Peptides against a protein of PDB entry 5OK6. Designs and how they scored, part 91

Target 1, 215 residues: chain A of PDB entry 5OK6
Amino acid sequence: ELPGLDSQWRQIENGESGRERPLRAGESWFLVEKHWYKQWEAYVQGGDQDSSTFPGCINNATLFQDEINWRLKEGLVEGEDYVLLPAAAWHYLVSWYGLEHGQPPIERKVIELPNIQKVEVYPVELLLVRHNDLGKSHTVQFSHTDSIGLVLRTARERFLVEPQEDTRLWAKNSEGSLDRLYDTHITVLDAALETGQLIIMETRKKDGTWPSAQL

## One batch from the design tools (peptide; made by RFdiffusion4, then SolubleMPNN)

Design b2_p19_4_s1 (from b2_p19_4, 9 letters changed)
Fold by OpenDDE base, seed 1:
Structure b2_p19_4_s1 (fold): chain B 215 residues (1-215), chain A 19 residues (1-19)
Amino acid sequence: as target 1 above (215 residues)
Amino acid sequence: APFPPLPKVTFVPKERLEL
């Protein structure tokens, strides 16, 4: 059963727990398609529960580029294409109106950047490869706030690198050359790694030399 | 671009190799 329209408005738009609440690092927020949200606003502001302005179930279909992998379209803009809601508000709306059948929620995390907290709508997808087999990639998602060290550990795990094997990362740059990622303590953001970027894991030879030293 | 390019916060030393 739907709560009263005024109650819905207060729950979703309440600055303490709703849409206007402060961002907190690590918390989940959810995307809601903007037109649906506007329709909901019109409905609850209209004061008539039987209004023809009833928004129906949440449908984020227009935000997805495909219904197979459920990836977001590129270039979506907050306030234009979608609204961000905290988990509590999202769950209220889903409980009240439902979500389109088979459609996953668009959950994103709040990340902390040096001077701002932001919902990371677009985490970085990196193509991890080995230096000796550039044709076999593992696509892995990372936060902009994840360290290069995490990228390296993830690459080692995906490629089943033995603990005694020494490895390092290279990023293919826009010029087609490789930039060595020396500092593993910096973030994906600091390294300016981008979605779709090729990250090459180089494994040290048994003789103690690096494959790249012979290029 | 999905995010406006967040400014690089720190300088990353790079060695460049040609493939």
Scores: peptide ipSAE 0.025, ipTM 0.473, DockQ to the pose 0.445
Fold by OpenDDE base, seed 3:
Parts: C-alpha cells; sequence; structure tokens
Structure b2_p19_4_s1 (fold): chain B 215 residues (1-215), chain A 19 residues (1-19)
C-alpha cells in the first residue's frame, strides 16, 4: 500500500537519510530519471493522492544507451538527466511505484576522491591484453579508486597466470607508445587511465628477462 | 566529461616503450 504523500516525501527527501543525506564511501546509490522524479515530487507535494500527477512506475529507459547490455548513455548529468537516491530511498520508491518490467536498477557506488565523495556513475572500462597476444582483449570494469595492483591481479586471473609467473603492466598512451605502470599502489585515477584504454600485461620469461627489454 | 579534470595527485615516473 502506498504511504501518505507527506510520509513519502519525508522518507525520500529528508535531510538525514533521504536524497540529501551525506555520501559515504562504499554505499550504493541508484539513478532515477529526472522527469519521473520531478513528477513524483509534484505528486507528493500536491497533497492529492487521486491527482493526475501520479508518476506511474519508474522508467529509466532514457538513461540507457541500449537494452542489451544496459549501458548508460555518455554525458549524463546529475540534476539534469537523473537524480541520485540512497539504497533505502530507491527501494521504497520501487516498492511503492514499481520499476519498468525487465529494466535493471542503475546501482552505483560512492567513491572517495582526494577532496570529495562522489557516486561513480561511470567506472573505467579497461582493455586487458597479453604482450604476446594483443588481439585478444578482456574488457574489465574498474573504479577510479581501484589500485593498479588490483588491475594487475585481475589481469593475472583473467589470463590464468600461474602464481610463480612474474607480470607487469603497460598502458598504451595517446602517442601510441607504452607507459609502464611501475607503482601498483596508485589508483586508476592517479594513473590517468581512461575507458577504452589498452592495458598490456607483460609476463617475465623463464630466463628472467622481460620481453620488452629486447625491443 | 563524466568527471571534472581531477588533479593528478601522484607523479609516477613512466618508462615509455615504443610499440
Amino acid sequence: as target 1 above (215 residues)
Amino acid sequence: APFPPLPKVTFVPKERLEL
């Protein structure tokens, strides 16, 4: 059953636990298409449950680039295209109004950046390859706050590298050269890695030499 | 751009290989 309109507003938009609550690193937030949310605001602020302003089910279709992979459109802007809700508020709205059939929730994580916490709407998609087979890529999603060490571990796992094999990463730069990722403790953000960037995993030879040292 | 240009906090020396 739908709560009273004032109760809905207080539950979703209260300053303590609602939409305006502080971000916390690691928490899940959800995207809601802005026009739907504004329609909901108008409905609950109108004070009439029988109003023609009823928002219907949540429909985020306009935020998706495709309905196959459910990728977000590029360049979406908070407050223009979508609003962010904490998990509790999202689940209330879905419980009250429903979500469009077959449409997945748009869940994103709060990340901690040097001066701000932000919901990471667009994680980084990297193209992982081996130095000896550049044509066989694995696309893997990472947070901007993930370490290069995590990227390396992920690459090792995807390519089934044995624990005794030594590996290192190179990033293809805009000039077409490879930049070695020496420091594995820095983040994807600090390394300035971008979506679609090629990351090459080099495996050390059995003789203890690196393939790249012969170039 | 999904993120404003964040200042690169850590300068990491990069070795450049020519492909």
Scores: peptide ipSAE 0.024, ipTM 0.476, DockQ to the pose 0.476
Fold by OpenDDE base, seed 4:
Structure b2_p19_4_s1 (fold): chain B 215 residues (1-215), chain A 19 residues (1-19)
Amino acid sequence: as target 1 above (215 residues)
Amino acid sequence: APFPPLPKVTFVPKERLEL
């Protein structure tokens, strides 16, 4: 059953689990399409439950670039294209109004940056390849806060690298050259890695030489 | 370059970093 309009407003906007609550690292937040949310605001502020301003089911269709992979459109802006709700508020809205049939929720995580917490709306998708087979890529999503060490471990796992094999990473830069990722303790953000960027895992030869040192 | 010329791979355009 739908709660009273004032109760909806307080719970979603101003409650302990509302939109304005502080971000906490690791928490899930959800995107809600801005026009739907504004329609909901108008509905609950109108004071009439039978109003023609009823928002209907949550529909985030305009935020997606495709209905196959359900990827977000590029360049979406908080407050313009969508609002962010904490998990509890999102689940309340879904319970009250429903979500458009077949449409997945847009869940994102709060990340800790040096001076701020943010919802990471666009995690980094990297193209992982081996130096000896550049035509076979694994697309893997990483947080900007993930270490290069995690990227390397993930690449090793995806390519079934044996524990005794020594590996290192290269990133293809904007100029088309390769930059070696020497420090594995820096983050994806610190390394300025971007979505769609090619990351090459080089495997050391049995003779102890690196393939790149011979080219 | 440390590696032979890379094949033309389809890069996903740079997403706007909302961080």
Scores: peptide ipSAE 0.024, ipTM 0.494, DockQ to the pose 0.027; fails the geometry check
Fold by OpenDDE base, seed 2:
Structure b2_p19_4_s1 (fold): chain B 215 residues (1-215), chain A 19 residues (1-19)
Amino acid sequence: as target 1 above (215 residues)
Amino acid sequence: APFPPLPKVTFVPKERLEL
């Protein structure tokens, strides 16, 4: 059952779990398409539950690039294309209005950056390849806050690298050269890795030499 | 294609984080 309009407004905007609550690292936030949200605002601010301003079910369709992988469109902007709601507020709206049938929630995590918390709307998608087969990539998502060590471990796992095999990473830079990712403790952010960037996993030869040392 | 020449010095430019 829908709560009173004033109660909805207070719960979503000004409640303890409202839109304006501080971000906390690791929390889930959800995207709501801006037009729907504005329609909801108009509805609850209108004071008439029987008004023609009823927003209907939440529909984020315009935020998606595709309905297969449910990838977000690139370049979406908070406050313009969508609003961010904390999990509790999102769940309230979904419970009150529903979500468009078959459409997944757009859940994102708050990440801790050196000076700010941010909802990571666009995790970094890296193209992981082996040095000996650059044509076979694994696309994997990483947080900007994930370490290069995690990227390396993930690459090893995806390529079924045996524990005894030594591996290291290279990133293909904008100039088309390869930058060695020496420090595995820095983040994806610190390494300035970008979506679509090719990350090459080099495997040490059985003779103890690196393939790249012969180049 | 062979590995492009590996520059040994990774200068990670700090500036391009469009966060």
Scores: peptide ipSAE 0.009, ipTM 0.501, DockQ to the pose 0.035

Design b2_p19_4_s2 (from b2_p19_4, 8 letters changed)
Fold by OpenDDE base, seed 3:
Structure b2_p19_4_s2 (fold): chain B 215 residues (1-215), chain A 19 residues (1-19)
Amino acid sequence: as target 1 above (215 residues)
Amino acid sequence: APFPPLPKVTYVPEERLPL
């Protein structure tokens, strides 16, 4: 059974636990399509449960680029295309109204930037390759706050690099040259890595020389 | 505040990696 309209409003819009609550790093937030959310607001503010303003089930279809990989459309804007809800509020709405059948929730994480907490709606998708097989890429998603060290570890794992093998990363830049990622402690954001960027893992030779240093 | 200076990146042409 649906809670009373005033109760719904208080649960979702409550400043302590609702939509306006402070962001906390590592927490999950969910995207809700804006028109649905506005319809819900109108319904619960109207005070009539039998109102024609009933929002129906949550349907985020307009936020997706495709229904195969459930990728978000590019360029979506908070407050224009979607509203962000904390996990508790999202789960309440889903329990009350349902989610469109077969549609996944759009879960995103709060990240810590130097002066701002932000829900990371668009994590970075990097194309990981080996220096000796540039044609075989692995697409891996990273946070902007992930370290280059994590990217390197992930590449090593994906390519089954043995612990005793030494490896380093290069990023292909817009000029077609490779930027050596020397500092593994900087973030993906600090390195200015972008979605679709090619990241080359170079493996050190058994003789202790680097492939790139011999050319 | 300006982002801390990016670490010095060494640029190598892509053609200098063994394919």
Scores: peptide ipSAE 0.019, ipTM 0.510, DockQ to the pose 0.110
Fold by OpenDDE base, seed 5:
Structure b2_p19_4_s2 (fold): chain B 215 residues (1-215), chain A 19 residues (1-19)
Amino acid sequence: as target 1 above (215 residues)
Amino acid sequence: APFPPLPKVTYVPEERLPL
């Protein structure tokens, strides 16, 4: 059953637990398509539950570039294309109005940057490969705040590398050369890694030599 | 395919991130 219109407005738009609440690192927020959200605002502000302004189910279709992988379109802007809601507010709207059939929620995390907290709408998708099989990639999503050490550990896990095997990373740059990721303590952001970038995991040989040292 | 040669580490400022 739908709550009263004033109760809906207060639940979603309040500054303590709703849309205007402070961001906190690690929290989940959700994208809502702007036109739907504005239609909902008009409906609840109108004061008539039987109004023709009823928004219907949440439909984020315009935010997706495809309905297979459910990737977001590039260049979406907060306040223009979508609004951000905290998990509680999102779940209220979904429970009241529903979500379009087959659409996944667009969940994103709050990250801590040096001076601000922000919802990371576009995390980095890296193509992880082995040095000896560049044609077999694993696409893995990382935060810009994740360390190169996490990328390396993730690559080792995906490729089932044994604990005793020594590994290191290379990033393919825009010039087609390979940049060695020496410092594993820097972030994905600090390393300037981008979505679709090829990351090569090199495994040390049993003789203690590196494959790349013979090139 | 062989590995290409090694270049320098670059830092990208936060303001340029597609966040």
Scores: peptide ipSAE 0.020, ipTM 0.586, DockQ to the pose 0.064
Fold by OpenDDE base, seed 2:
Structure b2_p19_4_s2 (fold): chain B 215 residues (1-215), chain A 19 residues (1-19)
Amino acid sequence: as target 1 above (215 residues)
Amino acid sequence: APFPPLPKVTYVPEERLPL
């Protein structure tokens, strides 16, 4: 059953788990399409629950690039295209209004950046390749806060690298050259890695030499 | 050469943080 309109507004906007709640690293937040949210605001602020302003079910269709992978459109802006809600508020709205049939929730995590928490709407998608087969990539999603060490481990796993094989990463930069990712403790963000960027895993030869040292 | 003659590591300046 739908709560009273004032109660809905208070719960979503000003509640302990409302939209204005401080971000906390590791928490889940959800995207709500801005038009729907504005329609909801109009409905609950109108004071008439029988109003024609009823928003219907949550529909995030305009936020998706495709309905196959449910990838977000690029360049979506908070406050313009969508509103971020904490998990509790999202679940309330879904409980009250439903979610459009077949649409997944758009869940994102709060990440800790230097001096700020942010909802990571666009995690980084890297193209992982081997130095000897640049044409075969594995696309893998990473947080900006993930370490290069995690990227390396993930690459090793995807390429079924044996534990005894030594590997290192290179990133193809905007100039088309390769930057060696020496420090595995820095983040994806620190390394300036971007979506669609090619990350090359180099495997050490059996003779103990690196392929790159012979170039 | 596909690999640089001198390896480098690049860092993102704080003022240009993506997200």
Scores: peptide ipSAE 0.017, ipTM 0.563, DockQ to the pose 0.075
Fold by OpenDDE base, seed 1:
Structure b2_p19_4_s2 (fold): chain B 215 residues (1-215), chain A 19 residues (1-19)
Amino acid sequence: as target 1 above (215 residues)
Amino acid sequence: APFPPLPKVTYVPEERLPL
């Protein structure tokens, strides 16, 4: 059963706990397709529960590039293509209206940047490879706020690198050369790493030399 | 208002190698 229309509006648009609530780092927010959300707004503002403006189930289909991997389309804009809701508000809407069958929620995290909190709609997908086998990649998602150290640890784990093996990262740049990621304390953002970028893990040789020293 | 795009910080690597 749906709550009263005024109650729905207050619950979802309430500045303390709704759409306008402050962003908090690490919290989950959800994308709602803009047209659906506008239809919902019209419905609850209309004051008639039996109105033909009933929005039906939440359907984010237009936000996805595919229904296999459920990846977002590139270039979606908040306020134009979608609305961001905090987890509580999202769960209310889903409980009231449902979500399109088989469609996953579009959950994203709030990240903290130096001067702003933001919902990270597009985390960075990196292609992790070994220096000696560039054809075998592991695609791994990272936050822009994740450290290069985390990328390195993740690469080591994915490639089953032994603890005694020394490794370092290179990023393939736009010029087709490799930029060495020296500082493991900087973020993915600081390193200007991009989705689809090739990240090469170099493993130190047993003789103590690096493979790259032979280039 | 829509969230601004994420800024890119200029990272200058000390070493560059050909691929």
Scores: peptide ipSAE 0.016, ipTM 0.496, DockQ to the pose 0.816

Design b2_p19_4_s3 (from b2_p19_4, 8 letters changed)
Fold by OpenDDE base, seed 5:
Structure b2_p19_4_s3 (fold): chain B 215 residues (1-215), chain A 19 residues (1-19)
Amino acid sequence: as target 1 above (215 residues)
Amino acid sequence: APFPPLPEVTYVPEERLPL
């Protein structure tokens, strides 16, 4: 059963546990398409449960660029295209109204940047490759706050690199040259890595030489 | 603050990589 309209409003819009609650690093938040959310607001504020303003099921279709990979459209803006809800509020709305058939929830994490906490709507998708097989990529998603060390570990795992094998990373830059990612303690953001960027994992030879050192 | 510049990047042209 749907809760009373006033109870729905108080559950979703409150400043302690609802939409207006403080962001906390590592928490999950969910995107809701703005027009649906505004329709819901109008419905619950109207005070008539039988109103023609009933929002129906949550439909985020307009936020997706495709229904295969469920990637978000580029350039979506909070408060214009979508609203952000904490996990509890999202789950309430889904339980009350449902989610459009076949659509996944749009879950995102709160990240901590040097001066701000924000929901990371667009994490970085990197193309991981081996130096000796550039045609075989693994697309992996990273937070801007993830370290280059995590990117390296992830590349090693995806390529099944043995623990005794030494590896290092290169990033292909906009000029078509490769930049060595020497510092593994800096973040993806600090390294200015971008979605779609090619990251090359170089493996050290058994003779102790690097493939790139012979160039 | 702008993130500290990456240490001197040794640029290797892609065309030269036996990579």
Scores: peptide ipSAE 0.017, ipTM 0.499, DockQ to the pose 0.097; fails the geometry check
Fold by OpenDDE base, seed 4:
Structure b2_p19_4_s3 (fold): chain B 215 residues (1-215), chain A 19 residues (1-19)
Amino acid sequence: as target 1 above (215 residues)
Amino acid sequence: APFPPLPEVTYVPEERLPL
């Protein structure tokens, strides 16, 4: 059953689990399309439950690039294209109004950056490849806060690298050259890795030489 | 925002990667 309009407003905007609550690292937040959210605001502020301003089901269709992979459009801006809601507020809205049939929720995580907490709307998608088979890529999402060490471990796992095999990473830069990722303790953000960037895992030869050192 | 200076990187041309 739909709560009273004032109760909806208080719960979603100003409640302990409302839109304006402090971000906390690791929490899930959800994107809501801005026009739907504004329609909901108008409805609950109007004071008439039978108003023609009823927002209907949540529909985030305009935020998606495609309905196959449900990727977000690039360049979406908070407050212009979407609103961020904490998980509890999102679940309330979904329970009250529903979500468009077949459309997935747009869940994102709060990350902690040196001076700010942020909902990471766009995780970094890296193309992981082996130095000896550049044609076989694994696309993997990483947080900007993930370490290069995690990228390396993930690459090793995806390529079924044996524990005794020594590996290192290279990033293809905008100039087409390879940048060696020496420090595995820095983050994806610190390494300035970007979505669609090619990350090459080099495996050390049995003779103890690196393929790249012979080039 | 100025990206932090990329670590001193040894550049290997992609053309040199052993296929």
Scores: peptide ipSAE 0.016, ipTM 0.529, DockQ to the pose 0.109
Fold by OpenDDE base, seed 3:
Structure b2_p19_4_s3 (fold): chain B 215 residues (1-215), chain A 19 residues (1-19)
Amino acid sequence: as target 1 above (215 residues)
Amino acid sequence: APFPPLPEVTYVPEERLPL
């Protein structure tokens, strides 16, 4: 059964787990298509449960680029295309109104940037390759706050690199040259890595020499 | 550059790391 309209409003807008609550790093937030959310606001503010303003089930179809990978459209703007809700508020709305059949929730994480917490709507997708097989890529999603060390560990795992093998990363830059990622403690953001960027894992030879030093 | 010019690589989404 649907809660009373005033109760719905309090839970979603003004509750301790409401839309306006402070962001906390690592928390899950969910995208809701803005027109649906505005329809819900109008419904609960109208005070009439039998009104023609009933929003129906949540449908985020307009936010997706495709229904295969459920990738978001590029360039979506908070407060224009979607509203962000904390997990508790999202789960309330889904329990009350439902979610469109077969459509996944759009879950995103709060990340901590130097001066702000932000919901990371667009994580970075990197193309991981080996120096000796540039034609075989693994596309892996990372947070902007993930370290280059995590990118390296992930590349090692994907390419089944043994623990005793030494590896390092290179990023292909906009000029088509390779920049070595020396510092593994900096973030993906600090390294200015972007979605679709090619990251090359170089493996050290058994003789202790690097392939790149012989070219 | 330490490597020869890189070919274009096909973009294939595989996995999302847990953030």
Scores: peptide ipSAE 0.014, ipTM 0.507, DockQ to the pose 0.025; fails the geometry check
Fold by OpenDDE base, seed 1:
Structure b2_p19_4_s3 (fold): chain B 215 residues (1-215), chain A 19 residues (1-19)
Amino acid sequence: as target 1 above (215 residues)
Amino acid sequence: APFPPLPEVTYVPEERLPL
C-alpha cells in the first residue's frame, strides 16, 4: 500500500534524510532514472492517487549500457540522466513502486575527496596483468580513494602471489610507456589511474633482480 | 596538473613488454 502523496514527497525530499541530505563517506546512494523520478514528482505533487501520472515501477534501463553486466552508460550526468537518492529513500521508493523485474539497483558509495564528498558513480576499473603474461587480465573495480597499496595487494591475491615474492606495479600511460607506481600510499586518483588502464604487476626474480632492469 | 606528480616515475617503453 502506498503512503499518502504528501508523505511520500516529504520522505523522499526531506533534507534531513531524503534526497537533499548531506553526503556521508561510506554511505550507499542509488541512481534513479531522471524521467521516472520526474514522473514520480508530478504524481505526488498532483495530489490525486488515481492520477494517470502514476510512475509505475522504477526502471533504470536507459542508464545501462547492457542488461548482462549491468554497467552504466558512460557520461551520465546527475540531474540530467539520473537522480541520486540515499539508501533509505531508495528503499522506500522500491517498496512503494517496485523495481523493474530482474534489474539490479544502481548502488554507489559516497567517497571523501580532499575538499568534497561525492557519490562515486564511476569507480575506476583497472586491467591487472602480470609482466610475463599480458594476455591474462583481471578487471577489478577500485575507488578513486583506494590506495595503490590496495591495488597491489589485490593484484597479488588475484595472481596467487606467494607472500615471499616481491612485486611492484607499473601503469601504462597515455604515451604507451609504463610509469612505475613507486608510492603505494597515494590513491588511485592521485596516481591519475583511469578506467580501462593497464596495470602491470612485476614480480621480482629469485636472483633478486627485477625483470624491468634487463630492459 | 591537478594532481601532484608521482614522486618517482620510471618510464619503460611498451615495446619492451613483456618484462
Scores: peptide ipSAE 0.014, ipTM 0.510, DockQ to the pose 0.109

Design b2_p19_4_s4 (from b2_p19_4, 9 letters changed)
Fold by OpenDDE base, seed 3:
Structure b2_p19_4_s4 (fold): chain B 215 residues (1-215), chain A 19 residues (1-19)
Amino acid sequence: as target 1 above (215 residues)
Amino acid sequence: APFPALPEVTYEPKERLPL
């Protein structure tokens, strides 16, 4: 059964777990398509449960680029295309109204940047390859706040690199040259890595030489 | 295997990587 309209409003908008709650790093937030959310606001503010303003099930279809990989459209704007809800509020709305059949929730994480917390709607998708097999990529998502060290560890894991093997990363830049990622403590953001960027893992030879040093 | 060279050498992947 649906809660009373005033109760719904208080849980979603005005609660300690409502839409306006402070962002906390590592927390999950969910995208809700704006028109649906505005319809819900109108419904609960109207005070009539039998109103023609009933929003129906949550449908985020307009936010997706495709229904295969469920990738978001590029260039979506908070407050224009979608509203962000904390996990508790999202789960309430889904329990009350349902989510469109077969459609996944759009879960995103709060990240901490130097002066702001934000929900990372668009994580960075990197193309990981080995220096000796550039045709075999692994696409992996990273946060902008993830370290280059995490990218390297992830590449090592995906390519089944043994612990005793030494590896390093190169990023293909916009000029088509390779920039060596020397500092593994900087973030993906600090390294200015972008979605679709090629990241090459170089493995050190058994003789202690690097493949790139022989060019 | 030949590694594409250091920062000043343009390397173009021979094959389109699956996105």
Scores: peptide ipSAE 0.009, ipTM 0.491, DockQ to the pose 0.031; fails the geometry check
Fold by OpenDDE base, seed 1:
Structure b2_p19_4_s4 (fold): chain B 215 residues (1-215), chain A 19 residues (1-19)
Amino acid sequence: as target 1 above (215 residues)
Amino acid sequence: APFPALPEVTYEPKERLPL
């Protein structure tokens, strides 16, 4: 049974716990397709539960580029294509209206940037490779706020690098050259790493030399 | 309507900066 329309409006638009609430780092927010959300607004504002404006199930299909990997389309704009709701508000709407069958929720995290909190709608997908096998990539998603150290640890784990093996990262830049990621304490954002960028893990040779020193 | 007409709420984007 649906709550009263006024109750729905207050619950979803409530500035303390609804759409208007402040962003907090690490919290989950969810994308809702804009037209569905506007239909819901019209429905609850109409004050008639039997209105033909009933929004039906939440359907984010237009936000996805595919229904296999459930990746978002590129270039979606908040307020135009989707609305961001905090987890509580999203879960209320899903409980009231349902979500389209088989469609996953579009959950994203709030990240903290130097001067702003943002919902990270598009985390960075990096192509991790080894210096000696550039043809075998592991695509791994990272936050812009993740450290290069985390990228390196993740690469070591994915490639089953033994603890005694020394490794370092290189990023392939837009010019096709390799930039060494010297500082592992900077973020993915600070390093200006982009989705689809090739990140090369170099492993130190047993003789103590680096493979790249011979390039 | 059992309650006053709800005001139209303008959506304010949470995202202010492109990443």
Scores: peptide ipSAE 0.064, ipTM 0.637, DockQ to the pose 0.023
Fold by OpenDDE base, seed 4:
Structure b2_p19_4_s4 (fold): chain B 215 residues (1-215), chain A 19 residues (1-19)
Amino acid sequence: as target 1 above (215 residues)
Amino acid sequence: APFPALPEVTYEPKERLPL
């Protein structure tokens, strides 16, 4: 059953689990399309439950690039294209209004950056390849807060690298050159890695030489 | 170049997705 309009407003905007609540690292937040959210605001502020301003089911269709992979459009802006809601508020809205049939929720995580907590709307999608087979990529999502060490471990796992094999990473930069990722303790953010960037895993030869040192 | 000419995978530099 739908709560009273004032109760909806208080719960979603100003409640302990409302939109304005502090971000906490690791929490899930959800994107809601801005026009739907504004329609909901107008409905609950109107004071008439039978109003023609009823927002209907949540529909985030305009936020998606495609309905196959459900990727977000690039360049979406908070407050312009979408609103962020904490998980509890999102689940309330979904329970009250429903979500468009077949459309997945847009769940994102709060990350801790040096001076701010932020909902990571766009995790970094890296293209992982081996130095000897550049034609076979694994696209993997990483947080900006993930270490280069995690990227390396993930690459090793995806390529079934044996524990005794020594490996290192290179990033292809915007100039088309390769930057070696020496420090595995820095983050994806610190390394300035970007979505769609090619990350090359180099495997050390049995003779103890690196393929890149011979070129 | 330490790797053979990477096929020009035209990775369009995806614009800086706003963190």
Scores: peptide ipSAE 0.022, ipTM 0.519, DockQ to the pose 0.028; fails the geometry check
Fold by OpenDDE base, seed 5:
Structure b2_p19_4_s4 (fold): chain B 215 residues (1-215), chain A 19 residues (1-19)
Amino acid sequence: as target 1 above (215 residues)
Amino acid sequence: APFPALPEVTYEPKERLPL
C-alpha cells in the first residue's frame, strides 16, 4: 500500500536520510530519471492520490545506451538527466511504484576525492590484456580512486597468474605507444587512465628477462 | 616473441568525463 503523499515527500526529500543527506564514502546511491522524479514530486505535492499526475513505475530507459549491457549514456548530468537518491530512499520508491520490468537499478558508489565526496556515476572501464595475447581482453570497471596496484592484482587474478610470477603494467597512450605504469600506489585518476584504454600486463620470463626488453 | 605490433588503435581521447 502506498503511504500518504506527505509521508512520501518527507521520506524522500529530507536532509537527514533522503535526497539531501550528506554523502559518505562507500555508500550506495541510485540514479532516477529526472522526468519521472519531477512527476513524482508534482504528484505528492498535489495532495490528490487519485490525480492524473500519478508517476507510474520508475523508468530509467532514457539513461541507458543499450538494454543488453545496461550501460549509461555518456554525458548525463545530475539535475538535468537524473537525480541521485540514497539506497533507503530508492528502495522506498521502488517498493511504492515499482521499477520498469527488466530494468536493473543504476547503483553507484560514493568516492572520496581530495576535497569532496562524490557519487561516481562513470567508473573507468579498462581493457586488460596479456602482452602475448592482445586479442583476448577482459573489461573491468575501476574507480578513479582505485590504485594501479589494484589494477595489477585484478589483471593477475583475471589471467590466473601464479603467485611466483612477476608482472607489470603498460598503458597504451593516445600516440599508440606504451607508457609504463611504474608507480602502483597512484590512483587510476592520477595515472589519467580512461574508459576503453588498453592496459597490457607483461609477465616476466623464467630466465628473469622481460619480453619488452627485446623491443 | 616480440610484443606483437600493437594495432594502431586510434585512441581518441574520450573527453574527460567530468569527475
Scores: peptide ipSAE 0.020, ipTM 0.509, DockQ to the pose 0.027; fails the geometry check

